# Peptides against a protein of PDB entry 5VZU, part 7

Target 1, 271 residues: chain A of PDB entry 5VZU
Amino acid sequence: GRTLEDIFHEHMQELILMKFIYTSQYDNCLTYRRIYLPPSRPDDLIKPGLFKGTYGSHGLEIVMLSFHGRRARGTKITGDPNIPAGQQTVEIDLRHRIQLPDLENQRNFNELSRIVLEVRERVRQEQQEGGHEAGEGRGRQGPRESQPSPAQPRAEAPSKGPDGTPGEDGGEPGDAVAAAEQPAQCGQGQPFVLPVGVSSRNEDYPRTCRMCFYGTGLIAGHGFTSPERTPGVFILFDEDRFGFVWLELKSFSLYSRVQATFRNADAPSPQ

## One batch from the design tools (peptide; aimed at target 1 S57 S199 I219)

Design b1_p10_1_s2 (made by RFdiffusion4, then SolubleMPNN; from b1_p10_1, 6 letters changed)
Fold by OpenDDE base, seed 3:
Structure b1_p10_1_s2 (fold): chain B 271 residues (1-271), chain A 10 residues (1-10)
Amino acid sequence: as target 1 above (271 residues)
Amino acid sequence: SEAARDLFVP
């Protein structure tokens, strides 16, 4: 029978061959499209822009990070044999923070898996509840026959009446001390380590993180066959670095900001 | 199968 090693070698040979075919075709038919950097907003988690990401066997790819209200998106600028350029490689839910355990429990893949799957279930419940409210609101517009009720002209009356008194009753406004959620200080980052059995391209990743969020990553077979979204964790390290843990693949992608400046890369202002 | 997931990469 084919060994798992034979299947892996066949798959790697196919990936190398596809990569060679794609790279050899660059001379024959290129469609160029201008890419604009997304505008930065004051409420953006970090500055949007281009990042270099690690994608296992594919190596380094270019991803555009952008913010869309309570969601962040990573869009592939470079494509590969599985996921073409322009696809959303990662989608991050900024509503759903992931709280990492202590450094000892972070080594346990099953603990991270539990935390992520609990958040995935909450996201699924919120989507079902929001789908029901949108469904029930459309049902009750029965066709109100707009009977043209006639224009009756009813009249004038002007009456003036006057004056009365200023009663003072000084009900004390109860001090609802709105506990101002102190903006969580950019405190000392949490110690970070990958779980045992999560593969990284190298051991050179940040060992401290600022915050984590629930997200989904896109995976597919060769030629973008059977694309699906898998659960994962977005890890913010700093202004220029983030990671994504692909939970089902047991892999980690590190993303680092492209430090190159581009002239005229800003999106045209909406006139 | 687990082997079919190894064909699905990001």
Scores: peptide ipSAE 0.327, ipTM 0.811, DockQ to the pose 0.221
OpenDDE base, seeds 1, 2, 4, 5: peptide ipSAE 0.325, 0.326, 0.297, 0.321; ipTM 0.803, 0.805, 0.796, 0.807; seed 5 fails the geometry check

Design b1_p10_1_s3 (made by RFdiffusion4, then SolubleMPNN; from b1_p10_1, 6 letters changed)
Fold by OpenDDE base, seed 1:
Structure b1_p10_1_s3 (fold): chain B 271 residues (1-271), chain A 10 residues (1-10)
Amino acid sequence: as target 1 above (271 residues)
Amino acid sequence: SEAARDLTTP
């Protein structure tokens, strides 16, 4: 039978051929769209901007990282045969931090899978609960029947009653010592390694990470067929590097900041 | 191959 490796090799060859054919077409009618860099905000996890990402068989792709409150988004600037340009390759939930285990347990793919799937289930529950609150509010516009009745002004009176006493009961406020969430030490990254069986195009990835978050990645067949969101882990290495572990694909994408400066790349100020 | 076309990738 064909091995998974054989299938991936054939897929890589097909993708290379498709790229070659496309780049060899000189008569391509191209539509140009100006891309603006997202505005930076003080609360952004890192500076937004262009990153070059590794997509295994697809090779290098350009992704725009942007921040949207407690969500981060990677948008493809370059498309491929599966996922076209302008699609959100990754969506990161900055509310759902992934705690990586120690370095020994990080090698266990099943442990990472457990952690990610537990967070996925929490995200699903929160979405269901928030969906119910939005649904119940619309139903009760019952017709306001206009009934008119005029009834009268009764005036009654003033009575005085008395003094009752000052009971002192001094219930001691139990100091619930709110365990001060130790401010996540902003300085020391944890040791990082990919789980066994997670493929990377390059083994030269950072071996220390700052923090990780739950996210979803977009996958599709050729021609953007059957697009779906798969669970993954966003890994922040530093200001200029992040990764994404595609859990179901058992693959890793490394994203590195494009260091080029662009003139006139800022979004026009909203007038 | 058909199997390569059916691969969903990122």
Scores: peptide ipSAE 0.395, ipTM 0.829, DockQ to the pose 0.153
OpenDDE base, seeds 2, 3, 4, 5: peptide ipSAE 0.395, 0.375, 0.385, 0.084; ipTM 0.828, 0.818, 0.831, 0.809

Design b1_p10_1_s4 (made by RFdiffusion4, then SolubleMPNN; from b1_p10_1, 6 letters changed)
Fold by OpenDDE base, seed 2:
Structure b1_p10_1_s4 (fold): chain B 271 residues (1-271), chain A 10 residues (1-10)
Amino acid sequence: as target 1 above (271 residues)
Amino acid sequence: SEAAKDFTTP
């Protein structure tokens, strides 16, 4: 029987061959598209922009991180044989924070799986409830032809006089001791480790994370066959690094900011 | 035709 190693080796050979074929075909017809960086907003979790992500067997890919209210999105700038460029590789729900356990329990894949699947169920319930409210709201716009009742001229009620004396209520300026909002302790990152059995391309990932969120990742077969969204965890490490745990795949992608500055990369103002 | 095992990947 084929071992998991044999299957992985065959898959790697196929991916290399496909990558070679696609790269060699670029000599025939190239379409160039300008990429613009998303505008930064004050409420963005981190600065949007280009990240290099580790995609296991595919190697390094370029992903654009952008923020859309309570959602974050990773969009592939480089594609692979499974998922083409322009696809949303990750979608993050910033409403659904994942609370990681202590460092000992973080090694337990089943514990992480439980936590993520509980959040997935909440997201599913919220989608069902929001679908019902949107359905009921459309039914009640029957056209009430409200006939224009004639404007009765309501009489001019008389100008009663002005003379309200300003009471000098010398309200003492209560010293509102501005409770100095202790600057929200820039949340001391918690210790982070991957669960046992989650594959990473290397062990060189941040061992401290700021916060985690529920998300979904896009997976597909070769040629973008049977695309589906799988549950995962977005891990914010710092301003320049985030991760995604692909729960069902038991894999981890590390994303690191592309430090290159590009001139004329800002999106044109909407005219 | 051995079903090419559809390696679903990210």
Scores: peptide ipSAE 0.382, ipTM 0.811, DockQ to the pose 0.126
OpenDDE base, seeds 1, 3, 4, 5: peptide ipSAE 0.041, 0.042, 0.064, 0.049; ipTM 0.774, 0.785, 0.791, 0.780

Design b1_p10_2 (made by RFdiffusion4)
Pose (drawn by RFdiffusion4):
Structure b1_p10_2 (pose): chain A 212 residues (1-129, 189-271), chain P 10 residues (1-10)
Amino acid sequence: GRTLEDIFHEHMQELILMKFIYTSQYDNCLTYRRIYLPPSRPDDLIKPGLFKGTYGSHGLEIVMLSFHGRRARGTKITGDPNIPAGQQTVEIDLRHRIQLPDLENQRNFNELSRIVLEVRERVRQEQQEGQPFVLPVGVSSRNEDYPRTCRMCFYGTGLIAGHGFTSPERTPGVFILFDEDRFGFVWLELKSFSLYSRVQATFRNADAPSPQ
Amino acid sequence: PPKGHELVWP
């Protein structure tokens, strides 16, 4: 929904062109691999499926939310040269809720950082052996119309890599649940916010034979 | 630039 002008500034102009060129080299001679929608589950769930998400200068990407015990997974359906399609873009730890402060303390980025890194450490120990909401100051959000009320938060980690999916790594963050079908992820080390929203469209023949 | 810098919106 833009022209060459609105894009010729600049890093996105490049990424957009590469994509166009690269994808168009297929001239619709394509191979398709099967995917499935995730299993629904009652008590043990807060609702799976496909979501549209903001991935900075790459634009929106489609991400599938699925539940695997005390962890939720976000898997890329569409991706980018940094973190490709088919990868785990986010992992939400559902046993480590994070309390939301009043608005003023939400605004304080360092409080959020200290709190998140604390949980990261407690998690490393374990494994080794709704109210008003606002983003902290200094955290970017492409959307800006992110909901200003939220139901809960959890610790999670996202996967990052340089161009070519080089040296991928987990970085700490915090998952934010807004309503039944809108959620967010604060990328702590990138001071960046990704806003996700449910794909409302219905899909035929997409259920999996079983959870395995 | 840091890894995943494209995730940061200017």

Design b1_p10_2_s1 (made by RFdiffusion4, then SolubleMPNN; from b1_p10_2, 4 letters changed)
Fold by OpenDDE base, seed 2:
Structure b1_p10_2_s1 (fold): chain B 271 residues (1-271), chain A 10 residues (1-10)
Amino acid sequence: as target 1 above (271 residues)
Amino acid sequence: LPKGASLVSP
């Protein structure tokens, strides 16, 4: 019977062949599109921009990270045989923080799976409830033809109310002890390890993370067949590095900021 | 993986 190694080898050969075919076609016709960096906003979790992501057997891909209120988005700038360029490879819900367990329990894939699937269920419930409120609000504005009751002329009563003396109530300025807003504890970095059985391209990933969020990743078969969103975990390591755990695929993608500075890469001002 | 499931990838 085909071994897991045989299946992996066949898949790797197919990916290499497809990559070779795509690269060989570049000599015939290239379409260039200018990419603009998203504008940075003060509320952005990290600076938006270009990241190089590890996609296991596909190798390195370029992803644009952008922020959209309480959502973050990774958009493929480079495509692969499964997911073409311009697709949203990851969508992150910044409303739904994932709390990782202690370092010992982080090794347990089933524990991570439980935590993520519980958050997934909450997200599903909130989407259902928000859909109902938008539906019910449209029904009740039947046009009450409120007949315009005639504007009775309200008489201008001119009453000169008298000169009330200013009482100098010298209220002592109570020292409003400005409760020193404890600087929002930039969440102390916690020890991080991948669960057992999660594949990483290498073991060279950050062993401390700042924050984790629920997200979904786009997966498809070759030629973008049967595309679907799978649950995952966005892991913020630092200003220049994040990860995504593809829960169903049991894989990890590490994203590192492209350090190259591009002149005139800012989005044109909306005219 | 079932035999002949196209390997889905990210």
Scores: peptide ipSAE 0.387, ipTM 0.821, DockQ to the pose 0.170
OpenDDE base, seeds 1, 3, 4, 5: peptide ipSAE 0.384, 0.386, 0.353, 0.362; ipTM 0.821, 0.821, 0.817, 0.820

Design b1_p10_2_s2 (made by RFdiffusion4, then SolubleMPNN; from b1_p10_2, 4 letters changed)
Fold by OpenDDE base, seed 3:
Structure b1_p10_2_s2 (fold): chain B 271 residues (1-271), chain A 10 residues (1-10)
Amino acid sequence: as target 1 above (271 residues)
Amino acid sequence: LPKGWSLVSP
């Protein structure tokens, strides 16, 4: 039978061969497309743009971060043998915050898994409920044959007069104390550590985070075979750094803003 | 498989 070592050597040989083929074909790539930076909006969690992300054995890849209402997206600008360029590597649900436990309980991978899977189940329920409302609304427009009822000329009923008595009924306005959602103070960052057994490329990641959100990441085999979305956690560290914890893969990707400025990289104004 | 090598990858 094939050993785990045989499977590893076969997988490594295939990955090296694919990397060699892609590298050798690079000079034959004659089709270029301009990439535009997403427009920044006031409500964006951080400035959109290019980030360098860590993808384990693939190394560093370029990802475009963009905001789409209550969703954020990471799109691969560089591809690898598993996930090609132009794919959405991460999708973040900005409606579903993840509350990390204390620093001691953050080391427990099973605790993080519980929290993420509970949020995943809520997201699934909300999608089912929203699908039912959209389905039931279309069924009841049976074709009412609007028979054209003939326009009977309704007569001019007369202009009755003006009398004006102002009744003073002083109904007390009940003070509905609208609980002002205190704008979540941009508070002191929470201490952050990776769970035991989550693999990072290095130990050089931020040890404090601002906030976390539920998200999904795209994974596939070589040649983009059997692509699927896996649950994870988006970690916002600061304006220029975020992370993604791939829960099923037990891996961490660190994303850092590309500090290079590009000329003529702004999206054309919608005419 | 060694850490960082999976049959499926992100």
Scores: peptide ipSAE 0.422, ipTM 0.844, DockQ to the pose 0.155
OpenDDE base, seeds 1, 2, 4, 5: peptide ipSAE 0.380, 0.395, 0.350, 0.368; ipTM 0.808, 0.831, 0.821, 0.823

Design b1_p10_2_s3 (made by RFdiffusion4, then SolubleMPNN; from b1_p10_2, 3 letters changed)
Fold by OpenDDE base, seed 3:
Structure b1_p10_2_s3 (fold): chain B 271 residues (1-271), chain A 10 residues (1-10)
Amino acid sequence: as target 1 above (271 residues)
Amino acid sequence: PPKGWSLVSP
């Protein structure tokens, strides 16, 4: 039978060959598409834009971060042999915060796995409940044959006069205790460490995070074969850095803002 | 195999 070493050598030969083919295509035919930066909104978690992300054996890739209501998306601008450019590498649910444990319990991969899988189950339940409400609403429009009831001419009843005396109903103002929206505490960042057994390209990642969210990442075989969404954790470090923990792959991607300024890269205003 | 090798990749 093939050994794990034989399978590794075959896969690395295929990956090197695919990288060589893609590099050799640059001299033959290139299709250029203009990329626009997403518009920034006041409610965006951080400024949208281009980030450089770490993707294990592929190295550095360019990802566009954008915000869509209560969802964030990372879209590949550069592709690789597994996932082509234009795919949504990460989808983040900004409704579902991940609470990290203390620094000691953050080293436990099984604890992080438990927390993420509990949130995944809640997201699945909410999708099932919302699917039932949309299904039941369509069933009850039986065809009411609106028989055209003949327009009986209802007579002009006369305009009676104006004398409504103002009753002084002194309704006490019920104190609506406005639930003070706790200002989003620009909370002192929580100490952060990767779980034991999660691979990173290097140990040079931020050791403090602001907040975390549930998300899903896209994975595939060579040539975009058998694409699937896997559970993960989006980690906001600061305005220019975020991470994604790929739970099933036991890997970490670090994303850092591209500091280059682009002329004429703003999206055309919707006319 | 080396750490971080998978048949599927992000």
Scores: peptide ipSAE 0.365, ipTM 0.816, DockQ to the pose 0.147
OpenDDE base, seeds 1, 2, 4, 5: peptide ipSAE 0.332, 0.330, 0.281, 0.300; ipTM 0.788, 0.787, 0.791, 0.806

Design b1_p10_2_s4 (made by RFdiffusion4, then SolubleMPNN; from b1_p10_2, 3 letters changed)
Fold by OpenDDE base, seed 1:
Structure b1_p10_2_s4 (fold): chain B 271 residues (1-271), chain A 10 residues (1-10)
Amino acid sequence: as target 1 above (271 residues)
Amino acid sequence: PPKGASLVAP
């Protein structure tokens, strides 16, 4: 039978060949679009910008990280045979922090899977509830026919009455045990390890992370066929490194900041 | 794994 190694090598050869065909087919018919770096905001989780990532067999890719309120976005600057440039390779929900367990339990893929899928169902519920509120508001503009009906005038009555008294009853305030918000220790990252059976192209990934968030990654067949969003974990390691665990694919992508300064790469100020 | 996902699971 074909080994996993044979399948991997054949797939790598196919991807290289596809890349060669695309580059050779369009070499004389290129449309260039200027890319602007996203503006940095004070509330951005890290500085937005260009990151280099590795997608297993696809090799080196460039992704633009940007922040959009409580969402982060990885946009492909480089396309691949599956997903063209300009697509959102990752979408991160900064509302849904993932707490990783201890290192021993982080090795358990099923535990990570449970945590991520529970968050996915919460996100789905929130989307359904928000969809209902938007639906009910449009229905009731029935045309109020302006019927003109008339003037009638009446009448009086005035009356009085009285007193009653001041009953005391002193119901005890039940101690709402404030769930102690564990102080976000802003300084030391938690120990990090990939679950067993999650593939990484490089074993040299950071062994500590600052925080994790729920996100979705874009996957598609060759030629962007059947594109879908798969659940995953965004892992912030530091100011210059993040990862994405593709849960269903059992794969990890590491992204490192492009340490290049670009002249005139800032978006023009909105005039 | 879906055949041809951008991240082919090995």
Scores: peptide ipSAE 0.038, ipTM 0.751, DockQ to the pose 0.507
OpenDDE base, seeds 2, 3, 4, 5: peptide ipSAE 0.033, 0.033, 0.032, 0.033; ipTM 0.746, 0.746, 0.748, 0.736

Design b1_p10_3 (made by RFdiffusion4)
Pose (drawn by RFdiffusion4):
Structure b1_p10_3 (pose): chain A 212 residues (1-129, 189-271), chain P 10 residues (1-10)
Amino acid sequence: GRTLEDIFHEHMQELILMKFIYTSQYDNCLTYRRIYLPPSRPDDLIKPGLFKGTYGSHGLEIVMLSFHGRRARGTKITGDPNIPAGQQTVEIDLRHRIQLPDLENQRNFNELSRIVLEVRERVRQEQQEGQPFVLPVGVSSRNEDYPRTCRMCFYGTGLIAGHGFTSPERTPGVFILFDEDRFGFVWLELKSFSLYSRVQATFRNADAPSPQ
Amino acid sequence: TKGADLVYKP
């Protein structure tokens, strides 16, 4: 929904062109691999499926939310040269809720960082052996109309890599649940916010034979 | 920087 002008500034102008060129080299001679929608589950769930998400200068990407015990997974359906399609973009730890402060403390980025890194450390120890909401100051959000109320938060990690999917790594963050079908992820080391929203469209023949 | 493209820059 833009022209060559609104894009010729600039890093996105490049990424957009590469994509166009690259994808168009297929001239619709394509191979398709099977995917499934995730299993629904009662008590043990807060609702799976496909979501549109903001991935900075790459634009929106489609991400599938699925539940695997005390962890939720976000798997890329569409992706980018940094973190490709088919990868785990996010992992939400559902046993480590994070309390939300009053608005003024939410605004304080360092409080959020200290709190998140604390949980990361407690998690490493374990493994080794709604109210008003606002993003902290200094955290970017492409959306800006992110909901200002939220139901809960959890510790999670996201997957990052340089161009070519080089040296991928987990970085700490916090998952934010807004309503039944909108959620967010604060990328702590990037001071960046990704806003996700449910894909409302219905899909035929997409259920999996079983959880395995 | 890794994941730099995830940062929105107006």

Design b1_p10_3_s1 (made by RFdiffusion4, then SolubleMPNN; from b1_p10_3, 4 letters changed)
Fold by OpenDDE base, seed 4:
Structure b1_p10_3_s1 (fold): chain B 271 residues (1-271), chain A 10 residues (1-10)
Amino acid sequence: as target 1 above (271 residues)
Amino acid sequence: MKGESLVYVP
């Protein structure tokens, strides 16, 4: 019988062959597009830019990380046989932080799955509630009855009334102790481990993370067939590294900043 | 290492 290793070897050969076919077929018809780096904002979780990521069997790819208010996006700069360039591989909801349990419970895939699915349900409820408010506001354009014009009556001027005395009542300024919002402690990174049964292409991933957020990843068949979004966890390790746990796929992608500096890569200022 | 394709739905 075919071993699991044989099946993986065949699948890797197929992916290499597909990459070879794509590169060979498009060699005659390359369309070049200028890519601009997204502008950095002070409120960005980390500096936006190019990251090298690993998509399991697909190997090394380039992703642009960008921030859009309370959302972050990973956009493919390189395409693969399943997901073309320009697609949003990951969408991160920066409103929905994932709190990882202790290191022992982080090994439990079912615990991570529970936490992520509870957040997914909250996100779904918020989307339904926001959809209802947008629907009800359009209905009542009642007919503008054209009621008529009438007149301007006069400006009468009067009168002077008097001097009421200044009562001194010295109400003590209650010290509203402004609870100093403790500056969000640049939180000592928490210990991090992948759940048992989550596949990583490299076991050399950071064992400490700063914070995690709910997100969704894009998956599709060959040729971008049946594209869908699956739930996952965005993991910020540091300024130059993040990960994504693909919950349904039981897989982990590590992304590392491209350290190359690009001249004239800044987006033109909006005129 | 199960090289399950991250983007492939079988």
Scores: peptide ipSAE 0.037, ipTM 0.753, DockQ to the pose 0.211
OpenDDE base, seeds 1, 2, 3, 5: peptide ipSAE 0.036, 0.036, 0.037, 0.036; ipTM 0.748, 0.748, 0.736, 0.754

Design b1_p10_3_s2 (made by RFdiffusion4, then SolubleMPNN; from b1_p10_3, 3 letters changed)
Fold by OpenDDE base, seed 2:
Structure b1_p10_3_s2 (fold): chain B 271 residues (1-271), chain A 10 residues (1-10)
Amino acid sequence: as target 1 above (271 residues)
Amino acid sequence: MKGASLVYVP
């Protein structure tokens, strides 16, 4: 019978071949599209921009991180044998924070899986409830009662109403110093470890994270066959690094900001 | 077999 090693080897050969085909297609690419960096907004979790993923056998991938209100998006700038360029590789729901347990329980993949699947179910429920409210509002087109033509109002004359005196009531504005809720202290990063059995290309990932969020990742077969969204965890390490845990794939992807300064990469202002 | 950019699930 084929060994797991034989299956892995055949697959690695297929991946290398597909990577070679795609790379060779890029060398023959006659059509270039300019990529603009997304504008930064004050409410963005981090500065949007280009991030470098380090992906195993696939090598170097570039993802554009952008923010869309309470959602973040990772868009592939470089394609791979599974997911072509321009696809949304990750979608992050910034409404649904993942609370990581202590380091001992973070090592348990089943605990992370439980937490993520509970959040997934909440997201699904909220989508179902919000879908029903949008549906019921269209039903009451009550019969358009033919409002009778309103008769012309007669021009009545301008009566000279009188001299009402200015009462000087000097109500002191009580300075209710609204205690400015101190911007939630950018919390000391929590210790972070990958669960046992989650594969990482780089064992050198940050051991402290700022925040985690629920997200979904796009997976497909070779040639973008049978694409689907799978649950995962977006992990913000710092301003320049984030990760994504692919729950079903038991894998971790680390992304680091591309430090290259791009002249004229800003989107033209919408005229 | 489906993958994200990295991970082959056999």
Scores: peptide ipSAE 0.035, ipTM 0.747, DockQ to the pose 0.412
OpenDDE base, seeds 1, 3, 4, 5: peptide ipSAE 0.034, 0.033, 0.033, 0.034; ipTM 0.753, 0.752, 0.745, 0.744

Design b1_p10_3_s3 (made by RFdiffusion4, then SolubleMPNN; from b1_p10_3, 4 letters changed)
Fold by OpenDDE base, seed 3:
Structure b1_p10_3_s3 (fold): chain B 271 residues (1-271), chain A 10 residues (1-10)
Amino acid sequence: as target 1 above (271 residues)
Amino acid sequence: MKGESLVYRP
């Protein structure tokens, strides 16, 4: 029978062949589009920009990280046989932090899976509730018949009058000092390890993380067939490195900032 | 018909 190794070997040969076919097609009419770097905002989790990402058998790809209010997006700048350039490889919900357990429990894939699926369910509930409020608000505009209200005209008058006095009542201002949530100091990063059975192309990943968020990753068959979004974890390591755990694929992608400075890569200021 | 094993990848 075909071994798992035979299936993996055939599949790697197919990916290499597809990559060769794609690279050989560059002799055709190429359309070039200028890429602009997203402007940095004060509220951005890290500086937006280009990252080099690892996609297992596909190798090294370029992803643009950008921030959109309470969402972050990774957009493929390079494409592969499964996911073309310009697709959002990852979408991160910055409203939904993932709290990683201790280092011992981080090795348990089922524990990470539980935590992520509980957050996914909360995100689905919030989307349903927000969909109902938007639906009910449209129903009550019954056709207000624009009855032409007639022009009735008058009248003037009067002027009075001055005085009344100064009652003192000295109600004590209860200073409910709303404890401003101190911006979580960039304290010592939490110890980080991949769960057992999650594959990484590189074993050299950061062993500490700053914070994690719920996200979804895009997966597809060859030629972008049957694309779907799968649940995952965005892991912020530092200003220049993040990861994504593809929960259903049991894989990890590491992204590292491209340190090259590009002249004239800034988006034109909105006039 | 060999079912093309649609291997989904990121």
Scores: peptide ipSAE 0.376, ipTM 0.807, DockQ to the pose 0.107
OpenDDE base, seeds 1, 2, 4, 5: peptide ipSAE 0.373, 0.344, 0.371, 0.368; ipTM 0.803, 0.798, 0.805, 0.807

